# Ledger of designs, part 271: peptides against a protein of PDB entry 7PB4

Target 1, 105 residues: chain A of PDB entry 7PB4
Amino acid sequence: KMLNIKEYKEKLLSTLGEFLEDHFPLPDRSVKKKKKNIQESSVNLITLHEMLEILINRLFDVPHDPYVKISDSFWPPYVELLLRNGIALRHPEDPTRIRLEAFHQ
Target 2, 218 residues: chain B of PDB entry 7PB4
Amino acid sequence: DALQMAVGYFEKGPIKASQNKDKTLEKHLKTVENVAWKNGLASEEIDILLNIALSGKFGNAVNTRILKCMIPATVISEDSVVKAVSWLCVGKCSGSTKVLFYRWLVAMFDFIDRKEQINLLYGFFFASLQDDALCPYVCHLLYLLTKKENVKPFRVRKLLDLQAKMGMQPHLQALLSLYKFFAPALISVSLPVRKKIYFKNSENLWKTALLAVKQRNR

## One batch from the design tools (peptide; made by RFdiffusion4, then SolubleMPNN)

Design b2_p22_4_s2 (from b2_p22_4, 11 letters changed)
Fold by OpenDDE base, seed 2:
Structure b2_p22_4_s2 (fold): chain B 105 residues (1-105), chain C 218 residues (1-218), chain A 22 residues (1-22)
Amino acid sequence: as target 1 above (105 residues)
Amino acid sequence: as target 2 above (218 residues)
Amino acid sequence: VSEEDEQRLRLMVEELVILRAQ
């Protein structure tokens, strides 16, 4: 059965999710429990999967301004990973904003 | 075609025997300009002409006009950019040509096919921050290129020293903010949370052409 | 993370973007 484009996309999303969990997991929250009083605001880091979902959605939902603001939930190594691999681009005028590369254009 | 003849003229150089060298040069330059602004240039044409513009083969006025029409039809080869940067090292181009090149490089950055070799030139670009005329455009380029591995203590010191010398320039603040993002432990100084970083609009020279390129490639 | 995994990530994201545009 030729998987329709929708089914293939769903399968690819699932495969990407598994791939990201295996190869790009968030750093374990457990290790930095040492007591120093730095009010590290308990900003919940999002997964690379969630970050990519946000970026992809923004690219298609707002194609004229496809940039997403980098929040404290964005793990800096993930942002760097996307930028260095040409998956994302930094806003030319706003370092707090990144977009997904428009691979379809 | 007329473009191939024009590119070939710049590549091979003027045939010594032509009495109307200036008229021939102008004709070929106008041909390149017209095609570049209308349709863009192929990657091979950009490779040839960009190299010529920076080699010092022609005068500054001609080099400036060539460089201004380095508008891609689709992509620019990274190799062309690396070759161009190599000419900057040789120092045969004018200061104005260097400024224009960095403006061009920033404006055309998204059209460069690969960035791996350009990223290796990070140290060279960073050294160019000491040139006051280049600094705004180099900061913008570095802002596009900077990875965590590039954020070293010695570069942080150099940027802070430059800030002390030049003041809180928007382009320098942009780069420092990026450095702080990658390596917060290296930058103890509180940077103003600027919501918008204003680089000099390097794209202004090519804005219409870039819009046309993006429309043709969509 | 291996260079290979980073390349795979790029390819997967590229494919997803292309598929979503269709």
Scores: peptide ipSAE 0.642, ipTM 0.431, DockQ to the pose 0.325
Fold by OpenDDE base, seed 3:
Structure b2_p22_4_s2 (fold): chain B 105 residues (1-105), chain C 218 residues (1-218), chain A 22 residues (1-22)
Amino acid sequence: as target 1 above (105 residues)
Amino acid sequence: as target 2 above (218 residues)
Amino acid sequence: VSEEDEQRLRLMVEELVILRAQ
């Protein structure tokens, strides 16, 4: 049973990865809107897959403080997507922190 | 069972023929309270009793006691919350009952099964910010509900006007900070960088019960 | 993104969380 659960989890992770690449790709960085002076810090946006991995890992690694700080690498539409679908929750006292929903609790 | 009889009493109302109407009411109310605090209530029981508490069918004291024991066993149906909000529009409940309802809604927010229909009520909740007694709890609720699409220029103006009227209230600043997060271009005002947003502890009334619910569902 | 895809995403994440808790 345990081996089957691990294998199934790995298959599901792979399927999720493919699904996210197909349906939730990062926007092409090509629209260099020439807004002038703000240091376009080339903030490397992370994939939705990477974002979910961070959130899932934090939920299990630090269950007493499962919140992740929203960094500039978090594409705002992905954050909104997770929040609107009840996949993530905002911290009640800090809008810059989100957690994964504890679906196992 | 005793709970079904109690719920049925509140649903159907007092049978005219009972000489001891008040004793019967108290008996059934205690039954609901005891079950709710020990085990929580089923979604169907909450659906019935929540509507009763807000309908104005009973007096304020009874409605308050019913609402205080709206503790789920597992989940609360979103439909129950939507129906409850509809009663707030009718205005048959007291101001204290409305405050208690918003406190309850914030405290029980994570136990509501879905949020799609509740999110459609965003405009109604936002309008309730004008009530000084409700404002702290409505801000907390809106903080939980607010999505980027809800952050509109007219709502920003209303929040800033409320801040001008009421001062820099912690709950209002929390909501404004969230609005600024979603739409920084709409809020030119420098909000104080509060490391911690303070909402009134709406959960205090149910803290022990909520811990018990979370433990039972683990 | 379709509403269906968003629902599917939720279900997959939910299942992953449940599986990791086991």
Scores: peptide ipSAE 0.640, ipTM 0.491, DockQ to the pose 0.327
Fold by OpenDDE base, seed 4:
Structure b2_p22_4_s2 (fold): chain B 105 residues (1-105), chain C 218 residues (1-218), chain A 22 residues (1-22)
Amino acid sequence: as target 1 above (105 residues)
Amino acid sequence: as target 2 above (218 residues)
Amino acid sequence: VSEEDEQRLRLMVEELVILRAQ
């Protein structure tokens, strides 16, 4: 039973990775060349997969303070996506912090 | 179990024949309070007691005490919250009970199992912003609930009108900043960037209880 | 992004969290 759960979890993680690459890719850096918004060009954006990994890990590693600080590497549309779908929640006192929903609680 | 007897008493109501109705009520209320603060309540117990607290079946003092001990052992059912909001619409609870409910809802937000149906109640919560006593707590709730699809031009106008009436309140600014994040084209006004949002609910009546719940669920 | 894909994302994340708790 436990081996099957681990294998299933690994398979689900792989499937999620593929799903995110197919349906939720980062915007192509190529198109933003024309508009001089200089500030966006230097920030290395993380994937939605990496963002979810950070949030899931924080939920289990620090269950008493499961909030992650939103960095400049967090693409705002991904933050919005997670919040609007009830996957993440905003910190009640700090708008720069979000947590994963505790679906297991 | 003493808790089951207490919950059953509130659910069924006082049997008319008991000469010591008030003593029996107080005994059962203390039982619920003691269990809730020590161990938390099961989702089913919260479902029953939360509805009772908002139904107007008992007096305001009793309803207030019941609502103050709506502390989960693990989770609160979204259905319980939806039913509770339905009682707010009936208007049988006091204004103080409504305030306490919104405070409770914000405090317990993280323990509610699902948010889909609660999100459908967004319009109802937003309408409650016009109540000056509710406004700070409703702003906090909406800050937690607001999605991009909720940010409509008419709601932006209502928030700006409310700001014009009440001034630049921290809780209202927090909500407006969130609205500007989702729909920057709807809010042309520059809003001060607040790194910390101080809602009135920072002194959560349940702070110690919530810490205990989190410790038990570790 | 379709509403269906967003719902699927939520379900996948929910399942992952539940599985990790087990």
Scores: peptide ipSAE 0.642, ipTM 0.397, DockQ to the pose 0.317
Fold by OpenDDE base, seed 5:
Structure b2_p22_4_s2 (fold): chain B 105 residues (1-105), chain C 218 residues (1-218), chain A 22 residues (1-22)
Amino acid sequence: as target 1 above (105 residues)
Amino acid sequence: as target 2 above (218 residues)
Amino acid sequence: VSEEDEQRLRLMVEELVILRAQ
């Protein structure tokens, strides 16, 4: 039973990764806005997969404070997507923090 | 069932022939209160009773007691909330009932089955920010509802005007911070980085009941 | 993104959370 759960979890993670790449890709950075010298701090946006991984890990690693601070690497539309779908919740006292929904509770 | 009889009484209204209308009303109200606080109410019961509480069919005291008992067993129908908001537009409910409704809506927000139609009411809720009694609770509701698409220049101006009038209110700062997060170009003002944004604890009235609901639905 | 894809995302995340809690 335990081995099957681990294998199933790994398969589901792989399937989620593929699904996210296909349906929720990052916007193409390829719009070369002309080199105006604004040091656009090249904030590397993380994938939705990486964002979910961070949120899931935080939920289990720190269950008493499962909130993650929204960094500049978090693409705002992904944050909105997660909140809109009830996958994540905003902190009641800090709009810069979100948590994963505790679906197991 | 005693609850069905009580709900039916509120729905149909008092039968003319009852000599002791007040005792009958109190009996049925206590039945609803007892079930709601112990077990919660079914979505259908909430649909009926919530509409009654906001329709002006009964007096303010009765409406207040009914509204305080709108505790779900599992979920609240979005349609019930939309209908309830429609009654706010008719203006038959007291100011205190409106405040209580917004407190209830914030407290029960997670138990509402869908949010699509409620999100369409964003403009209506935003207009209610001008009411000083509602403003703290409406800010909290908008904090829960706000999407990037809702953040418009005219709404930013209205929030800044409210801030100029009311001062740096914590609930208004919470909403402005969220607006700045979604649309930083619309808010040139440096907002103080508040680590804690305090909304008025709308849940206090239902805290014990909400804990029980969450425990039953685990 | 379709509404269907958003719902599917939720279900997948929900399942992952449940599985991790086991």
Scores: peptide ipSAE 0.643, ipTM 0.434, DockQ to the pose 0.330

Design b2_p22_4_s3 (from b2_p22_4, 9 letters changed)
Fold by OpenDDE base, seed 5:
Structure b2_p22_4_s3 (fold): chain B 105 residues (1-105), chain C 218 residues (1-218), chain A 22 residues (1-22)
Amino acid sequence: as target 1 above (105 residues)
Amino acid sequence: as target 2 above (218 residues)
Amino acid sequence: VSEEAEQLLRLMVEELVILEAQ
């Protein structure tokens, strides 16, 4: 039974990864560098996969405070996507913090 | 059943011939209240009763009692909320009923099945910020609804003007902090770093009922 | 992004959370 759950989980993770690459890719940074020396702070945006991993890990690692601080690496459209679909919730007292919905509870 | 008879009474209105109209009204209202607080109401029952509460068909006392028992068994239809907002535009409900509706809407927000049509009403809710009695609850609702697309220069100006008039209200600061998060370039003003956002607890009226609903739907 | 894709994303995340809790 446990082996089947692990295998199913691995398969689901793989399927989710492929699905996210196909449907939710990061925007190509093909913003033409107009030469203005605005030090666009080279904040590397994380993938939606990495964002979900952080949120899932936080939910299980710290269940009493499952909130993650939104960093500059979080692409705002992904945050909005998770919130509008009820996958994530904004902290009631701190708009800079979000949690994954506890679907298992 | 007793609930269907009660809902039917409110929908059809009082039959002219009943000598004891007030006793009949009270009986049916108590039936709705009892079922709503024990089990919650079906989405269809909420659709009917919420419409009645905001239509002005009954007196303010009755409408207030109906609105207070709009507790879902499972979900609230977004269509019911859109219809309710349409009645707010007609202006047949009291100011106290409007306040209670926004409190209800915030408290029941997670039980509304969809948010697409409610999100289209963003501009209507934002315009209601000018009402001092509604402002705290509308700020909370907007805090739940606001997307980056809603953060426009004219709305930022309106919020800053409102802050200049009303002072640094916690609910307004909460909404401004969210606006600054989505559009930092539009808000040059240093907002005080508040570690905690405080909204008026709209849930207080329904706290026990909401806990029971969440327990039943687990 | 299609509404269907967003719904599927939710379902996949829900299932993943349920599996992680086991």
Scores: peptide ipSAE 0.645, ipTM 0.465, DockQ to the pose 0.332
Fold by OpenDDE base, seed 4:
Structure b2_p22_4_s3 (fold): chain B 105 residues (1-105), chain C 218 residues (1-218), chain A 22 residues (1-22)
Amino acid sequence: as target 1 above (105 residues)
Amino acid sequence: as target 2 above (218 residues)
Amino acid sequence: VSEEAEQLLRLMVEELVILEAQ
């Protein structure tokens, strides 16, 4: 049973990775050159996969304070995506912090 | 079941003939209160009782007591909340009941099964910011609901105008900070970096009940 | 992004969280 769960988890992680690459890719850097939108911060955006990994890890590593601070590497549309789908929750007292939904609780 | 009889009484209304209407009402109300605080209410029971509390079928005192015991066992149906908001539009409930409803909605927000339809009501909630009694709780609700798509120039203007009228209220600043996060280009004003958003969470009438619900559902 | 893709994302993350707890 445990072996099957681990294998299934690994398969799910792989499938999620592929799914995120196909359906939720980061915007190509090429398009941002023309519009002077102030989001020219030289900060490398992380993938949605990396963002989810951070959120999942925090949920299990620090279950009493599962909130992650939104950094400049967090692409705002991904944050919004997670929030609108109920995957993540905003901190009630700090708009710069989000947590993963505790689906296991 | 005593609870089913109580809910049925509120749903069907008092049968005309009983001279002891007030005693019967109080008995059923106490039954609902006791079950709600001990065990929570089923989603169906909340649907019925929440509508009753906001419909104006009973007096303000009864409606207030019903609304105070709208504690879920597990979840609240989004449809129940949408129906409740529809009753707010009809205007048959008191101002105090409206305030209590928004407090309840904020307190129970995490227990609502879905948020899609509630998010469609964003404009209605935003319009309620003009009510000084509702404003703190509506700001908190909007803080929970706000998406980037909701952050429009006209809403920014309204929030800034409201801030000019009411002063720099913590709840309004919280909402403005969120708006600035989603749309920094729309808010040129330097907002003070408040590290903590102070909503009136300390006044959550349901704090103890919600802790009990979370403990039972673990 | 399709509504379907967003729903699937939620389901996948939900399942992953449940599996991680186990």
Scores: peptide ipSAE 0.641, ipTM 0.450, DockQ to the pose 0.329
Fold by OpenDDE base, seed 2:
Structure b2_p22_4_s3 (fold): chain B 105 residues (1-105), chain C 218 residues (1-218), chain A 22 residues (1-22)
Amino acid sequence: as target 1 above (105 residues)
Amino acid sequence: as target 2 above (218 residues)
Amino acid sequence: VSEEAEQLLRLMVEELVILEAQ
């Protein structure tokens, strides 16, 4: 049965979610507060899944400017991971902006 | 085919006995140029010709023409780039060839199959910032390559020193802005919020060819 | 993270983008 493109997409999204949780979890916040005075900017880090969702949505919602501004919620290792693997590209004129690679173009 | 004969000529070198060495060289060079600009070159052809262009086997004029036609049909092997960089270390190529190589590397960056080995050369590229002729193009390359792990205190100091020497160059500001993004604690200086990073359009030399490559690979 | 996991991530995202474009 050719799984409807929608069903296949849903399955892929589910598989991706599980895969990301297993292989690319956020760092455990539980690393003990050694008291160095660096202001705990209580910035809630987003998951890699959420990050990819934002990037994918932006790619399709605003195809002429598919760049997302990197916020403090973006865990830097995830940004590097996406860039390193050619999943995302940095804006040529603004290093604080990244886009998803347009694999469909 | 004519291209294989041309590549073979450059690889093996001129056969001693040809009285018309220059005419033969020009014929083969034109063959490579024509194919490269129309269709692009295979990764294997680029591997051979890129190394030849940087090895000092031929004169600067020939090397420049070869390097200008290093246009991929599909991809460039990272190994070819690593080998090419190794030739830069040997110093048998002219300064103009080095500049052209960095321009080429930036222009063709997206067509390189892998970046892992190129990323290991980060330190070498960073050292090349000291060359005033290379600096704009090296900054652009480093902007493409830089990871958080590359942003070290000593490199920050070197960039700031370079900025002090050369002034607030747009390409240096672009790289410094990226460094500040990865390691804000290392760069206490207020960088002007440049809304636009301006690198020299290294791609201009290959703009038409790159568009054609992208269209063929769609 | 293994190189294989990173490669698989790319492939999955690529496929997802292709599917979203359909």
Scores: peptide ipSAE 0.646, ipTM 0.456, DockQ to the pose 0.334
Fold by OpenDDE base, seed 3:
Structure b2_p22_4_s3 (fold): chain B 105 residues (1-105), chain C 218 residues (1-218), chain A 22 residues (1-22)
Amino acid sequence: as target 1 above (105 residues)
Amino acid sequence: as target 2 above (218 residues)
Amino acid sequence: VSEEAEQLLRLMVEELVILEAQ
């Protein structure tokens, strides 16, 4: 049973990765090239996959404070996507912090 | 069952001929209250009773008691909430009922099945910020609902105007902090770095019931 | 993004969280 769960988890992670690349890709860096003047610091945006991984890990690693601070690497549309779908929750006292929904509880 | 009879009584209204109208009303109201607090109500029962509580079909005391027992067994339908908000627009409910509704809406927010239509009502909720009695609870609701697309210059101005009028209220600061998070360019004003956002604890009325609901749905 | 894709995302994440808890 445990081996099957690990294999299934790995398969699900792989499928999720592919799914996220296909349906939720990061915006092409190409569009930002033309407006030269705004010192938008070249903050490397993380993928939605990486964002979910961070959130999942935090949920299990620190269950008493499962909140992740939203960094500049978090693409705002992804944050909003997770919130509107009930995948993530905003901290009631700190709007800069989000948690994954504890679907296992 | 007794609950279905009680819900049916509220839905159909009091039958004219009963000499003991008040006793019958109280009996059915107690039935609803007892079931709601013990087990919660089905989504369909909440749909019916919430509509009744806000329609002005009964007196304010009855409406208040009904609204206080709108405790879900599992989920609340978004459609029920939308219908409820539609009744707020008609203005047949008391100010106290409106306050109670917003408190209820905040307390039960996580039990509402969907948020898409509620999010479309953002403008209506935002307009209700002008009501001093509603403002604390509406700020809390908006804090839960606000998306980046909702943060507009005119809304920022309105919030700042409210802050100028009402002072630095914790609930208003919470909402402004969220607005600044989504649109930092729209809020040039230095907001005090509050480590904690404080809303009025609207959930206190249902705290025990909500704990019970969460325990049953585990 | 389609509503269907967003729903599927939720389901996949939910399942992943459930599996991680095991």
Scores: peptide ipSAE 0.645, ipTM 0.457, DockQ to the pose 0.333

